# Designs tried in a protein design run: peptides against a protein of PDB entry 3J47. Part 127

Target 1, 121 residues: chain A of PDB entry 3J47
Amino acid sequence: IRLTNQLKSLKGLQSKLKDVVEYLDKVINKELPINHTILGKLQDVFNLLPNLGTPDDDEIDVENHDRINISNNLQKALTVKTNDELMVIYISNLVRSIIAFDDLIENKIQNKKIQEQRVKD
Target 2, 69 residues: chain B of PDB entry 3J47
Amino acid sequence: YEEKEESNLAATKSMVKIAEQYSKRIEEEKELTEEELKTRYVGRQDPKKHLSETADETLENNIVSVLTA

## One batch from the design tools (peptide; made by RFdiffusion4, then SolubleMPNN)

Design b2_p27_1_s2
Fold by OpenDDE base, seed 2:
Structure b2_p27_1_s2 (fold): chain B 121 residues (1-121), chain C 69 residues (1-69), chain A 27 residues (1-27)
Amino acid sequence: as target 1 above (121 residues)
Amino acid sequence: as target 2 above (69 residues)
Amino acid sequence: KLLEEAKAFMEAGESLGAFSLAGRYLS
């Protein structure tokens, strides 16, 4: 469900970007006037995105290294953080699996003991 | 899309909590293992089952944490 | 913080390894 939501969000962004590109192309071709409202919203979105090319963005990337990268340079740092978190989760899952396995082994041993007792009887 | 964004925000907040919970879960898993060991000595299946269930819950939480990350 | 979490996880893994070994001896 979470992954699905993330994918949906990405698809939505992609669709929106495509719409913007199409709009810009139409404006360039003088087919449609500039939609200031859409442009304003896009600008707001870009402003919220991590800076990709500025040195200041690099500093932000370092600060956000522990967070999921939202945008390019910052995204790289965030990607590293995400990878680290995933590794922790992976190890945790392994630990849980081992515990579950131990329980299964114990259950098998008990079952064998019960069977042996039944055979003796 | 908005619902997914909200979910992502919640997930991010949960990640920090998950880190803490992970440590606790690891401890819980250890306890379950100890209980299983005790169950082996006592010979009752109930404590062992409980340990297994706790381990499963810990694993599930870890999976959720990974998905949230 | 992440590094600390990773270390904690590794320790948990070691404990699980011990359990796995115990399981092998019992089997």
Scores: peptide ipSAE 0.478, ipTM 0.857, DockQ to the pose 0.019; fails the geometry check
Fold by OpenDDE base, seed 3:
Structure b2_p27_1_s2 (fold): chain B 121 residues (1-121), chain C 69 residues (1-69), chain A 27 residues (1-27)
Amino acid sequence: as target 1 above (121 residues)
Amino acid sequence: as target 2 above (69 residues)
Amino acid sequence: KLLEEAKAFMEAGESLGAFSLAGRYLS
């Protein structure tokens, strides 16, 4: 469900961007008048997005510690953070698995002891 | 789309909380291990079972965290 | 913040590793 929601959001964004590009092309070609309201909203959205295509570390929004890869430059930093988080989760899972195995081994030992006692009786 | 975005945001916040809880869960797992050790010495199934259950719960929480990430 | 969390998890992992070793010795 979560993944589906993320995909839906991404698809929606993609569609919107496509519409914007088409609109801008029409405006450039003088086929349609400029809708100032829509453009203003798009500009606001763009300002909220990390700069794309710039490898410079200065464009990395340090304040946005979100794991979501939104833009290439910000995505690099966010990708590193996400990777670290995944590592933590991985380690945690391993630890839990080890504990579970320890319990299984102990159970096996106990079962063997019980069987040995039954054979001796 | 908005609903999904909100859900993702909530999940992210939950992940942060999970990270904090992870340390606590590790301690709980250790406690269960101690119970298993006690069970080995005493031969009682209950302490060992409790440790195993705690470990399972910790694993489950980690899995949920992975799914949320 | 992530680094701090990572460190915490690593410490937890080390503890679990110790437990695993103990389990191996007992088996």
Scores: peptide ipSAE 0.466, ipTM 0.850, DockQ to the pose 0.020; fails the geometry check
Fold by OpenDDE base, seed 1:
Structure b2_p27_1_s2 (fold): chain B 121 residues (1-121), chain C 69 residues (1-69), chain A 27 residues (1-27)
Amino acid sequence: as target 1 above (121 residues)
Amino acid sequence: as target 2 above (69 residues)
Amino acid sequence: KLLEEAKAFMEAGESLGAFSLAGRYLS
């Protein structure tokens, strides 16, 4: 459910960006005027987003380390943190899996012991 | 989209708590392992079952943490 | 903090691994 929500948000953003690009193309072609309201909102979003583009803008601001965000320059540092968190989660899942397997093995061993006892009786 | 955003924000806020919970989960997993070991040596089915259940709960919590992350 | 958490998880994984191996030998 959470992953689905994240995907939906990303899809929404993608759709908006596509609309902006289409609008810009129309403006360039002198077909339609620029939607200033949409552009303003996009600019605001861009200002809130870490710099995605040029390597020179790739300077990592350490203060904005969120565990989840993998993307862009500031996002690169964020990506490293996210990777670390994902590793921890991965290890945890592995540990749980191993425990589950251990229980399964124990159950099998117990079953074998029960069978052996039955044969001896 | 808005509902998803709100969910993501809540998840982010919970991430700090997840770190603490993770440590506790590790301890729970160890307890389960001890019960399993006891069951192997003593042949007691109940302790092993309890350990397995604890491990499963720990795994579930980790999965939730991953989804939150 | 993240590093410490990672270390804790690794330690837990090692313990589980040892248990898993023991289980295999006992089977």
Scores: peptide ipSAE 0.475, ipTM 0.854, DockQ to the pose 0.019; fails the geometry check
Fold by OpenDDE base, seed 5:
Structure b2_p27_1_s2 (fold): chain B 121 residues (1-121), chain C 69 residues (1-69), chain A 27 residues (1-27)
Amino acid sequence: as target 1 above (121 residues)
Amino acid sequence: as target 2 above (69 residues)
Amino acid sequence: KLLEEAKAFMEAGESLGAFSLAGRYLS
């Protein structure tokens, strides 16, 4: 569900960007005037987005380096952080699995002891 | 789209909480292991069962963490 | 914060490893 919501957000953004591109093409071709309201909103969105053009390590804010994936270049640094987090989760899962196996082994040993006692009686 | 964005923000906050819970779960798992060892030594079935249940709960929490990551 | 969490997980893993070894000897 969470992943689905993220995907939906990305799809919405993609659709909006497509509309902007189409509008810009029409303006360039002198077919339609620019919708100033839409352009203003889009500009606001771009100002909030990290620079997509040139991956510069200096543009990777150290504060954002510790945060989750954003746009491609910034996402590269953020991806490293995400990968580290996933590794920690993976290790945790392994630990839990090992504990579960230990319990299973103990159960088997107990069952065996019970069976041996029954045979002896 | 706005609802999904809100959900993503909530998930991020949950990740921080999960990290804290993970540390606690690790400690709980260790305690269960100790109980299992005691059960083996004493031959009691009840402590063993409790350890197994705790281990399962810890595993489930880790799975949820993976799904939210 | 992530690094600290990773360290905690590693410690937990070591504990589980010890338990696993004990289980192997008992089985």
Scores: peptide ipSAE 0.469, ipTM 0.850, DockQ to the pose 0.019; fails the geometry check

Design b2_p27_1_s3
Fold by OpenDDE base, seed 5:
Structure b2_p27_1_s3 (fold): chain B 121 residues (1-121), chain C 69 residues (1-69), chain A 27 residues (1-27)
Amino acid sequence: as target 1 above (121 residues)
Amino acid sequence: as target 2 above (69 residues)
Amino acid sequence: ELLEEARARMEAGDALGAFALGMRYLS
């Protein structure tokens, strides 16, 4: 369910971005006037997006190509962080499983001892 | 889409909580192991059962953490 | 015997080895 919701959100974003690109192309070609409402919504979306710029990078004048590279680097960093978190969770689950297994073994041993005592009685 | 966004936000908050609880869970696991060890020496069933229950709870929490990640 | 070996491995700090032995014991 969670993954499905995330996917839906991403698809929605993708669709919106596509619409914006299409609109911008039409405006550039002078086929349609600028829709202020759409631009306002887009601005809201950008404001909600995490500032992909490292606050310490004073060089705002990085050409569009450099901005794309920075965005890609941030995405990569986020991916690495996610992977690390998943690894930690995996290890934790494994450790818990081992402990549970040890308890099961002990329980089985106790049960066997009880059965042996019953047979002797 | 809005429901998914809300779910994602909740998941993010849960991740922060999980990070804080992770250390506690590790400690709980160690405590369970110690109780199991004590149970082996004393031969009492009650401490062993408690250790098992704690281990199960720890596992459940880890599973929830994975699902929220 | 399997139980004792598993316990010995746990005491030695080899949780994975102890777990493996435990699984064998359960089986």
Scores: peptide ipSAE 0.423, ipTM 0.837, DockQ to the pose 0.012; fails the geometry check
Fold by OpenDDE base, seed 2:
Structure b2_p27_1_s3 (fold): chain B 121 residues (1-121), chain C 69 residues (1-69), chain A 27 residues (1-27)
Amino acid sequence: as target 1 above (121 residues)
Amino acid sequence: as target 2 above (69 residues)
Amino acid sequence: ELLEEARARMEAGDALGAFALGMRYLS
């Protein structure tokens, strides 16, 4: 469920980004006037999104390749952070699994002892 | 989409907390293992069960942390 | 004996080994 929600959010973001690109293309082609309200909403969305280095579509100065690089670096940093967190979680799960396994072994031993006592009786 | 965004935000906040809790959980897991070891020697059923439950809880928290991450 | 070995491996810090032995014990 959680992964599905994350995927849905990512898909939504992708769709929105596509819409923004399409809108910007129309504005560039002078097919539509600049809608400041749409731009404002996009800015709000970007501000609410963790600075994943997605260039604010509003400030996508297509001319500033440098900003795209900064955005990519931020995205990379976030990816690394996510990977580190996943590693920690994985290790923790492994440790818990081991503990649970130890308990199962002990339970099995106890059950075996109980059965042996019943057979002697 | 909004629900997922909210979930992701909550997850991110939880991840920071999870990082701190992870260290604590690791210690708790060690304690549980030690108690299990001790329980193997002293009071076989109840302390062992408690240790197992604590270990399970620690694992569950780790899983939640991973999912939140 | 398998349980004791699993415990020994766990005490030695080899969680994976302990887990493997535990699985074998359960099988």
Scores: peptide ipSAE 0.445, ipTM 0.850, DockQ to the pose 0.014; fails the geometry check
Fold by OpenDDE base, seed 1:
Structure b2_p27_1_s3 (fold): chain B 121 residues (1-121), chain C 69 residues (1-69), chain A 27 residues (1-27)
Amino acid sequence: as target 1 above (121 residues)
Amino acid sequence: as target 2 above (69 residues)
Amino acid sequence: ELLEEARARMEAGDALGAFALGMRYLS
């Protein structure tokens, strides 16, 4: 289910990226003004998939330096946040694993003591 | 796509909640460790067992968080 | 003895060392 959802998201992102490229091409050709709604949707996609971007989007965005900078800064911030969250999760898992292991050791010690008592009886 | 988006949004919210609860989990882990230590010194099984169970629950929650992330 | 050593390491704050010793004890 998760993989399927990821694939679907990727396909959706691909389609959206194509739409963005098409829109950006129209903007480059001065056929259409910059659409804030498209930019918002793109931001949403990047928020969901920060590592997903097409080089073509970066090249097209370069012409609008201010918007690109905002988008890049936001993407960078989101990436950093994601990395921090992953690190926290990783550390938490390690700590829990260590605690669980300590408990296992203690349980084994107790079991050995019980066995020794049984042998003496 | 909509279902995936909803799932991702839910996962993101869950991650935020996990981040907020991380400090609490760490504190709970410390408390369990203290109880285990006390149990080791006193030789009573109940506090150690409770600490172990809490640690296991914390691990499970972390695993779920990783899978959700 | 291994369990006691693992406990001692845990008390000393070396969780990784205690874990390693514990794994050896469990083996």
Scores: peptide ipSAE 0.412, ipTM 0.839, DockQ to the pose 0.013; fails the geometry check
Fold by OpenDDE base, seed 3:
Structure b2_p27_1_s3 (fold): chain B 121 residues (1-121), chain C 69 residues (1-69), chain A 27 residues (1-27)
Amino acid sequence: as target 1 above (121 residues)
Amino acid sequence: as target 2 above (69 residues)
Amino acid sequence: ELLEEARARMEAGDALGAFALGMRYLS
């Protein structure tokens, strides 16, 4: 479900970008006037995106939504952060698993004791 | 699309929360283990069961965090 | 015996080993 939602969001973005490109082409060809509202919104979106292909980008935003992408320095930093978080989660899961196993073992021990007591009675 | 975006944003916020609560979860797991140990020594199932349940809850939260990341 | 061994491993701090033994016991 989560992956599906992410994919849907990406598809929506792709569709929007395609529409913008088509509109820009029409404007360049003087077929249609510039849609100022759509262009303004798109510009805002692009301004919120990390700079692509800028190796010297000083703004390493750890909070960038595109943490999974490794395409630029900002994305790399986000990827590192994500990796660290995943490691923590992994360790936590292992710890929980260990505890669960401990409980299972204890339950088994108790069951055996109960059986032994029943045999003695 | 908006619903998915909102879900993703919520997941990201959840990850931050998970990071903050990670230490607490570890402590809770330790507490459950201690209770289990105590139950083992006393031979009573109830404290041990409680510890096990807490450990399971901690594990579940970690799994959700991984899925969110 | 398996349960006792699992308990012993848990007491020794080997949670993973104890868990593995527990799973074997439950199987």
Scores: peptide ipSAE 0.408, ipTM 0.840, DockQ to the pose 0.012; fails the geometry check

Design b2_p27_1_s4
Fold by OpenDDE base, seed 5:
Structure b2_p27_1_s4 (fold): chain B 121 residues (1-121), chain C 69 residues (1-69), chain A 27 residues (1-27)
Amino acid sequence: as target 1 above (121 residues)
Amino acid sequence: as target 2 above (69 residues)
Amino acid sequence: DLLEEAKAFMENGESLGAFSLGMRYLS
């Protein structure tokens, strides 16, 4: 569900960007006037986005450490952090799996002991 | 799209919580290991079962954390 | 902090693994 929602958001953004590109192309070709309202909204969106390829990306990474980085540079830093977190989760899962396995083995041993006792009786 | 955005925001907040829970889960896992050791010495089924159950719960939580990350 | 936690989990996992192996030999 979460992945689906993220995908939907990305698709929406993609669609909007496509519309902007199409509009810009028409304006460049003098086929249609610029929709100022749409452009203004898009500009606002871009202003809210992290700067891409700016030297301040590293500083922004610190501020947005807990946020999704849209910038490639910021994204790299966030990706590293995410990878580290995933690694920890992975190790934790392995440990849990091992514990569960140990318990299963112990249960099996106990069952065998019970069976042996039954045979002796 | 707005609903998905809200869900993503909620997920992000949850990730912070998950990090805290992860630390707690690690401690819980250690406690389970100790219980398992005690069970080995005592030979009682009940403590061993409890350890196993706790380990399973910890594993499940980790899986959920992975899915949320 | 995450690394330290990971190390702790690994240590616990190794202990559990050793236990599991021991139990396997007893079975």
Scores: peptide ipSAE 0.486, ipTM 0.851, DockQ to the pose 0.016; fails the geometry check
Fold by OpenDDE base, seed 4:
Structure b2_p27_1_s4 (fold): chain B 121 residues (1-121), chain C 69 residues (1-69), chain A 27 residues (1-27)
Amino acid sequence: as target 1 above (121 residues)
Amino acid sequence: as target 2 above (69 residues)
Amino acid sequence: DLLEEAKAFMENGESLGAFSLGMRYLS
């Protein structure tokens, strides 16, 4: 269920990104003004999706005009923040795993000691 | 998409909370480690067990955070 | 801030690892 939801979100994001690209093209051609709504929606998507690595997003960030650059910079910043959070979680999990492993070792040691005592008796 | 969006929003909020809790969990983990160390020297199982339990709890919380993220 | 927290976690993990190794050696 979670994976399915994630996939659906990604698909939605992809569609939105496509729309953004189309809009940006129109803006570049001076056919339409900068659409703040699209940018807002994009930000929302980034907030919802910890996708660090969609190449398409990175490409959009590099090519955008000053205002677009600001929006892109903000998106990048949000992405970075999300990545950092994920990293922290990952490290935490590793630490917990190590602790669990340590406990396992200790348990084994204790078991050995108990066995040795039993043999002496 | 809407359901996923709601889920993502909840996840994001959870991540923020997790970040705050993470520091506390780290400390708990340290405490468990110290207890384990003491138990090794003293031979008392209870402190070690407590440390292990704390570590497990911290791990579980992190896993939940990852799953939410 | 997040990076610093991550570093702290890593350090804690390393300490735990060292402890585990020590225990193994004593066994």
Scores: peptide ipSAE 0.480, ipTM 0.848, DockQ to the pose 0.019; fails the geometry check
Fold by OpenDDE base, seed 3:
Structure b2_p27_1_s4 (fold): chain B 121 residues (1-121), chain C 69 residues (1-69), chain A 27 residues (1-27)
Amino acid sequence: as target 1 above (121 residues)
Amino acid sequence: as target 2 above (69 residues)
Amino acid sequence: DLLEEAKAFMENGESLGAFSLGMRYLS
């Protein structure tokens, strides 16, 4: 569900960007008047986008995962952070699995001891 | 789109919280492992069982975290 | 910070792995 929502959001953004490009082309060609309100909002959105050319100025924030699609440089930094987080989760899962395995071994040993005792009685 | 964005934001916040909880869970897992080791020497199943249960809970939480990531 | 956390998790994993191996030899 979350992945689907993210995909939908991305598709929506893509569609909107396409519409903006088409609108700008029409304005440049003097086919349509400039909608100042829409352009102003779009400009605000662009100003909020991380600068792709200045990766060092952008802080690596996991919360900016969606900004990865907007800025490749920022995306790279965010991707590294995401990978590190995933690695931690992976290691944690392995640790839990090992603990579970240890318990299984202990259970097996106990069962074997019980069987040996039964054979001796 | 707005609903999905809100859900994603909530998920991200949850991930941060999960990271904090993960550190705590790792510590809890270590404690359970120590208890299991002690129980192995004592030969009593009860402390070992408790450690195993804690380990399982930690694993489940990690799996949920992976699915959320 | 994430890297340090990852390192801590790895250390824990190695300890658990060693324990698992020990248990295997005892079985």
Scores: peptide ipSAE 0.485, ipTM 0.848, DockQ to the pose 0.018; fails the geometry check
Fold by OpenDDE base, seed 1:
Structure b2_p27_1_s4 (fold): chain B 121 residues (1-121), chain C 69 residues (1-69), chain A 27 residues (1-27)
Amino acid sequence: as target 1 above (121 residues)
Amino acid sequence: as target 2 above (69 residues)
Amino acid sequence: DLLEEAKAFMENGESLGAFSLGMRYLS
């Protein structure tokens, strides 16, 4: 469900971006007048988005390390954080799995002992 | 889209909580291991079972955390 | 912080692995 929602959000963003590009192209071609409202919304989006093309904005990347991957450069920093979190989760799962296996082994040993006792009886 | 965003935000917060819980889970896992060890020495099935269950719960929580990330 | 957590996890994993190996030798 969460993944589906994320995908839907991404698809929505993609569609919106496509629409914006198309609109901008039409404006450039003088086919449509400039919609100031749309432009304002786009500006807001850009302000909210991490700077993709500005590698020099290292300061912004540091502040957003804890936030979800939004845009490219800042997104890179966010991606790194996400990767680290995923690594921790992975290790945790591994540890839990090992513990579970240990328990399984113990259970098997016990079962084997029980079976051996039953055969002797 | 907004609902999904909210869900993602909640998931992110959950991840932070998971990180905190991770330490706790590690301790819980250790406790289970100790119980297993005790069970091995004492020969009581109940402590071993409890340790196994705790380990399973820890694993499950980790899996949920991974799925949430 | 994440690195420290990861290290702790790895240490725990190694301990569990060692335990698993020990159990294997005992079976």
Scores: peptide ipSAE 0.486, ipTM 0.852, DockQ to the pose 0.018; fails the geometry check

Design b2_p27_2_s1
Fold by OpenDDE base, seed 5:
Structure b2_p27_2_s1 (fold): chain B 121 residues (1-121), chain C 69 residues (1-69), chain A 27 residues (1-27)
Amino acid sequence: as target 1 above (121 residues)
Amino acid sequence: as target 2 above (69 residues)
Amino acid sequence: SKEDLEKAAENEIKAKELLREIEKLLK
């Protein structure tokens, strides 16, 4: 029962990842806006999965690395893959945030220069 | 099983491609930031605006890539 | 260990909840 539930959860996670990919494709095609909440929740899911950060090669059967099977090993492999994808998404969002922040700083500096010029006039 | 494996392999390849695109976008973002810095020194708003727009586009593309990954 | 298994189960429950939330967002 517990293993079955874990497999079901992992399968659900895989399905969700697929849905996220589909959503991202729609966003790329400008069909839908980017939903940061979905990405954040996906990241949370990955963070909740044990041993996603350092998958010990010993527990991941090489044969199951590519196959999301009903097996716990396959589920773990899928979880790792999902975690990697979430990590990429997170990093991408972080980079975007940094760029946006840099732009804000620049805008602030420009505004300050404009204000200083107004004081001199 | 085989179909699922093939789909996963294809997805993984797509992720690698996305990662490469992401790296390129990060570089573009960096270039924009440099131009913005230069614009701050020159006092020209136009290059800065262009850099900001390019950064936004890069961010958008990154988000899309992350969503597709 | 038994403790690790229990923690894994708890995490799985949380993951399921998150998945449900994501599914709601995708609908």
Scores: peptide ipSAE 0.466, ipTM 0.825, DockQ to the pose 0.235; fails the geometry check
Fold by OpenDDE base, seed 3:
Structure b2_p27_2_s1 (fold): chain B 121 residues (1-121), chain C 69 residues (1-69), chain A 27 residues (1-27)
Amino acid sequence: as target 1 above (121 residues)
Amino acid sequence: as target 2 above (69 residues)
Amino acid sequence: SKEDLEKAAENEIKAKELLREIEKLLK
């Protein structure tokens, strides 16, 4: 029962990852906006995955253990990949925010200059 | 297992390529920011606006690339 | 350990909940 539930959960995670990829493709195609909430939840899932992958050393048959280990390694690799991607997205968003802030500062400076000129006239 | 390994390897290679593209885009964004700084001193609004727009486009492309990876 | 097993079970439950939430957001 527990192993079956774990397998079901892993399959669910895999399906969700596929859905996320499909979502990302739609965002790339400008069909949907980027949903930061989805990305955050995905990160939370990934942060939980390392804790899920600690195989209990108990009596599971060697063959099943190898399959589980391979699955865990794949999940770990996928988790790392996803984390890297999320980091890149985060950095990109920060850079955009900085640029936007710089533009706002420039606009304020320009507005101030315009006001000063109006006072002199 | 082999198919999965191949898929992971391909994905990893794609990520490396995306990282390189990202680095290049970051450099382009920095150049645009420097031009904006120069434009602030010259008092010409148009070049600064253009630089900001280009930076935004670069960032959008980076996000899209990450999503596609 | 029994404690580690319990933590793993809790994490699995949390992961399932997160998956359900993501599915709702993607719908």
Scores: peptide ipSAE 0.426, ipTM 0.812, DockQ to the pose 0.206; fails the geometry check
Fold by OpenDDE base, seed 1:
Structure b2_p27_2_s1 (fold): chain B 121 residues (1-121), chain C 69 residues (1-69), chain A 27 residues (1-27)
Amino acid sequence: as target 1 above (121 residues)
Amino acid sequence: as target 2 above (69 residues)
Amino acid sequence: SKEDLEKAAENEIKAKELLREIEKLLK
């Protein structure tokens, strides 16, 4: 039962990753805005996945164990890759936000300077 | 499985390249921001705006690259 | 260890919940 649930969860994760890729493609095409909440949740999932990989049950046949381990390693690798990509996207968005804020601050300073000049005149 | 591994390896290599490009673009963005800050002290607005626009374009390209990867 | 197994199980539950939330956001 637990192993089946884990496999189902992994399959669900794979499907979700596909959906995320499709979403990202739509964002690239400017069809949809970047949903930071989705990305954050995905990152949280990925941060939890490395902790899932401890197969405690000794009794499963070696051949299935290797395939499951390979699949888990692959899923872990895919998860890490996805996390890295999400982190890069997140950092990029933060940097863009910082630049935008800097521009806003500059505009505010300029406006203040213009107002001060008007008061002196 | 081998085909998937090969595809993953190729994807990983591509991601490393994208990460390197991203790092370079981030540095370029920082340089533009520093120039903007310097321009704020000098009181010349036009160079600051140009730097901000260039930084935004660089960030956009980085995001597109990450999404494509 | 037994404790590690319990933690792994909890993490799996949390991961499933997060996946469900992500699926909801993608719809």
Scores: peptide ipSAE 0.453, ipTM 0.820, DockQ to the pose 0.208; fails the geometry check
Fold by OpenDDE base, seed 2:
Structure b2_p27_2_s1 (fold): chain B 121 residues (1-121), chain C 69 residues (1-69), chain A 27 residues (1-27)
Amino acid sequence: as target 1 above (121 residues)
Amino acid sequence: as target 2 above (69 residues)
Amino acid sequence: SKEDLEKAAENEIKAKELLREIEKLLK
């Protein structure tokens, strides 16, 4: 029962990851905006995954159900990959935000200078 | 199992490469931001804007790269 | 260990919950 539930969860995760990838592709194509909430949740899921499979547990599972273990390992690997990708995307977006903020500060400074010049004139 | 492992390994390697590229692009973006800040002090609005745009493009490329990987 | 198994189970539950939330967001 527990193993079956884990497998089901992993399958669900895989499907989710696929959906996320598809979403990201749509974002790249400017069809949809980036959903930060989805990305954050996916990262949270990924951060929990390393705890799901100790090598020892994986070995025990492999001995009993090779196919299930293979599927789980694949799912885990896919999840790791997806998490890494999401992290990169998140960091990139953060950097973009910082740049935008810097630009805003500059614009503000410029506006202030313009205002000061107007007062002097 | 072996095929899957190989595929995972290949994927992992690719991801590492992408991560490295991303790191480089982030650094480039930071540099552009610093230049923009310097340009702000010099009062050159156009160069600052250009740096900001370049930084944005760099970030976009990084995102696309991650998504495509 | 038993403790590790329990932690794994908890993590699995959390993961499932997160997945459900993500699925909801993707709909």
Scores: peptide ipSAE 0.443, ipTM 0.822, DockQ to the pose 0.235; fails the geometry check

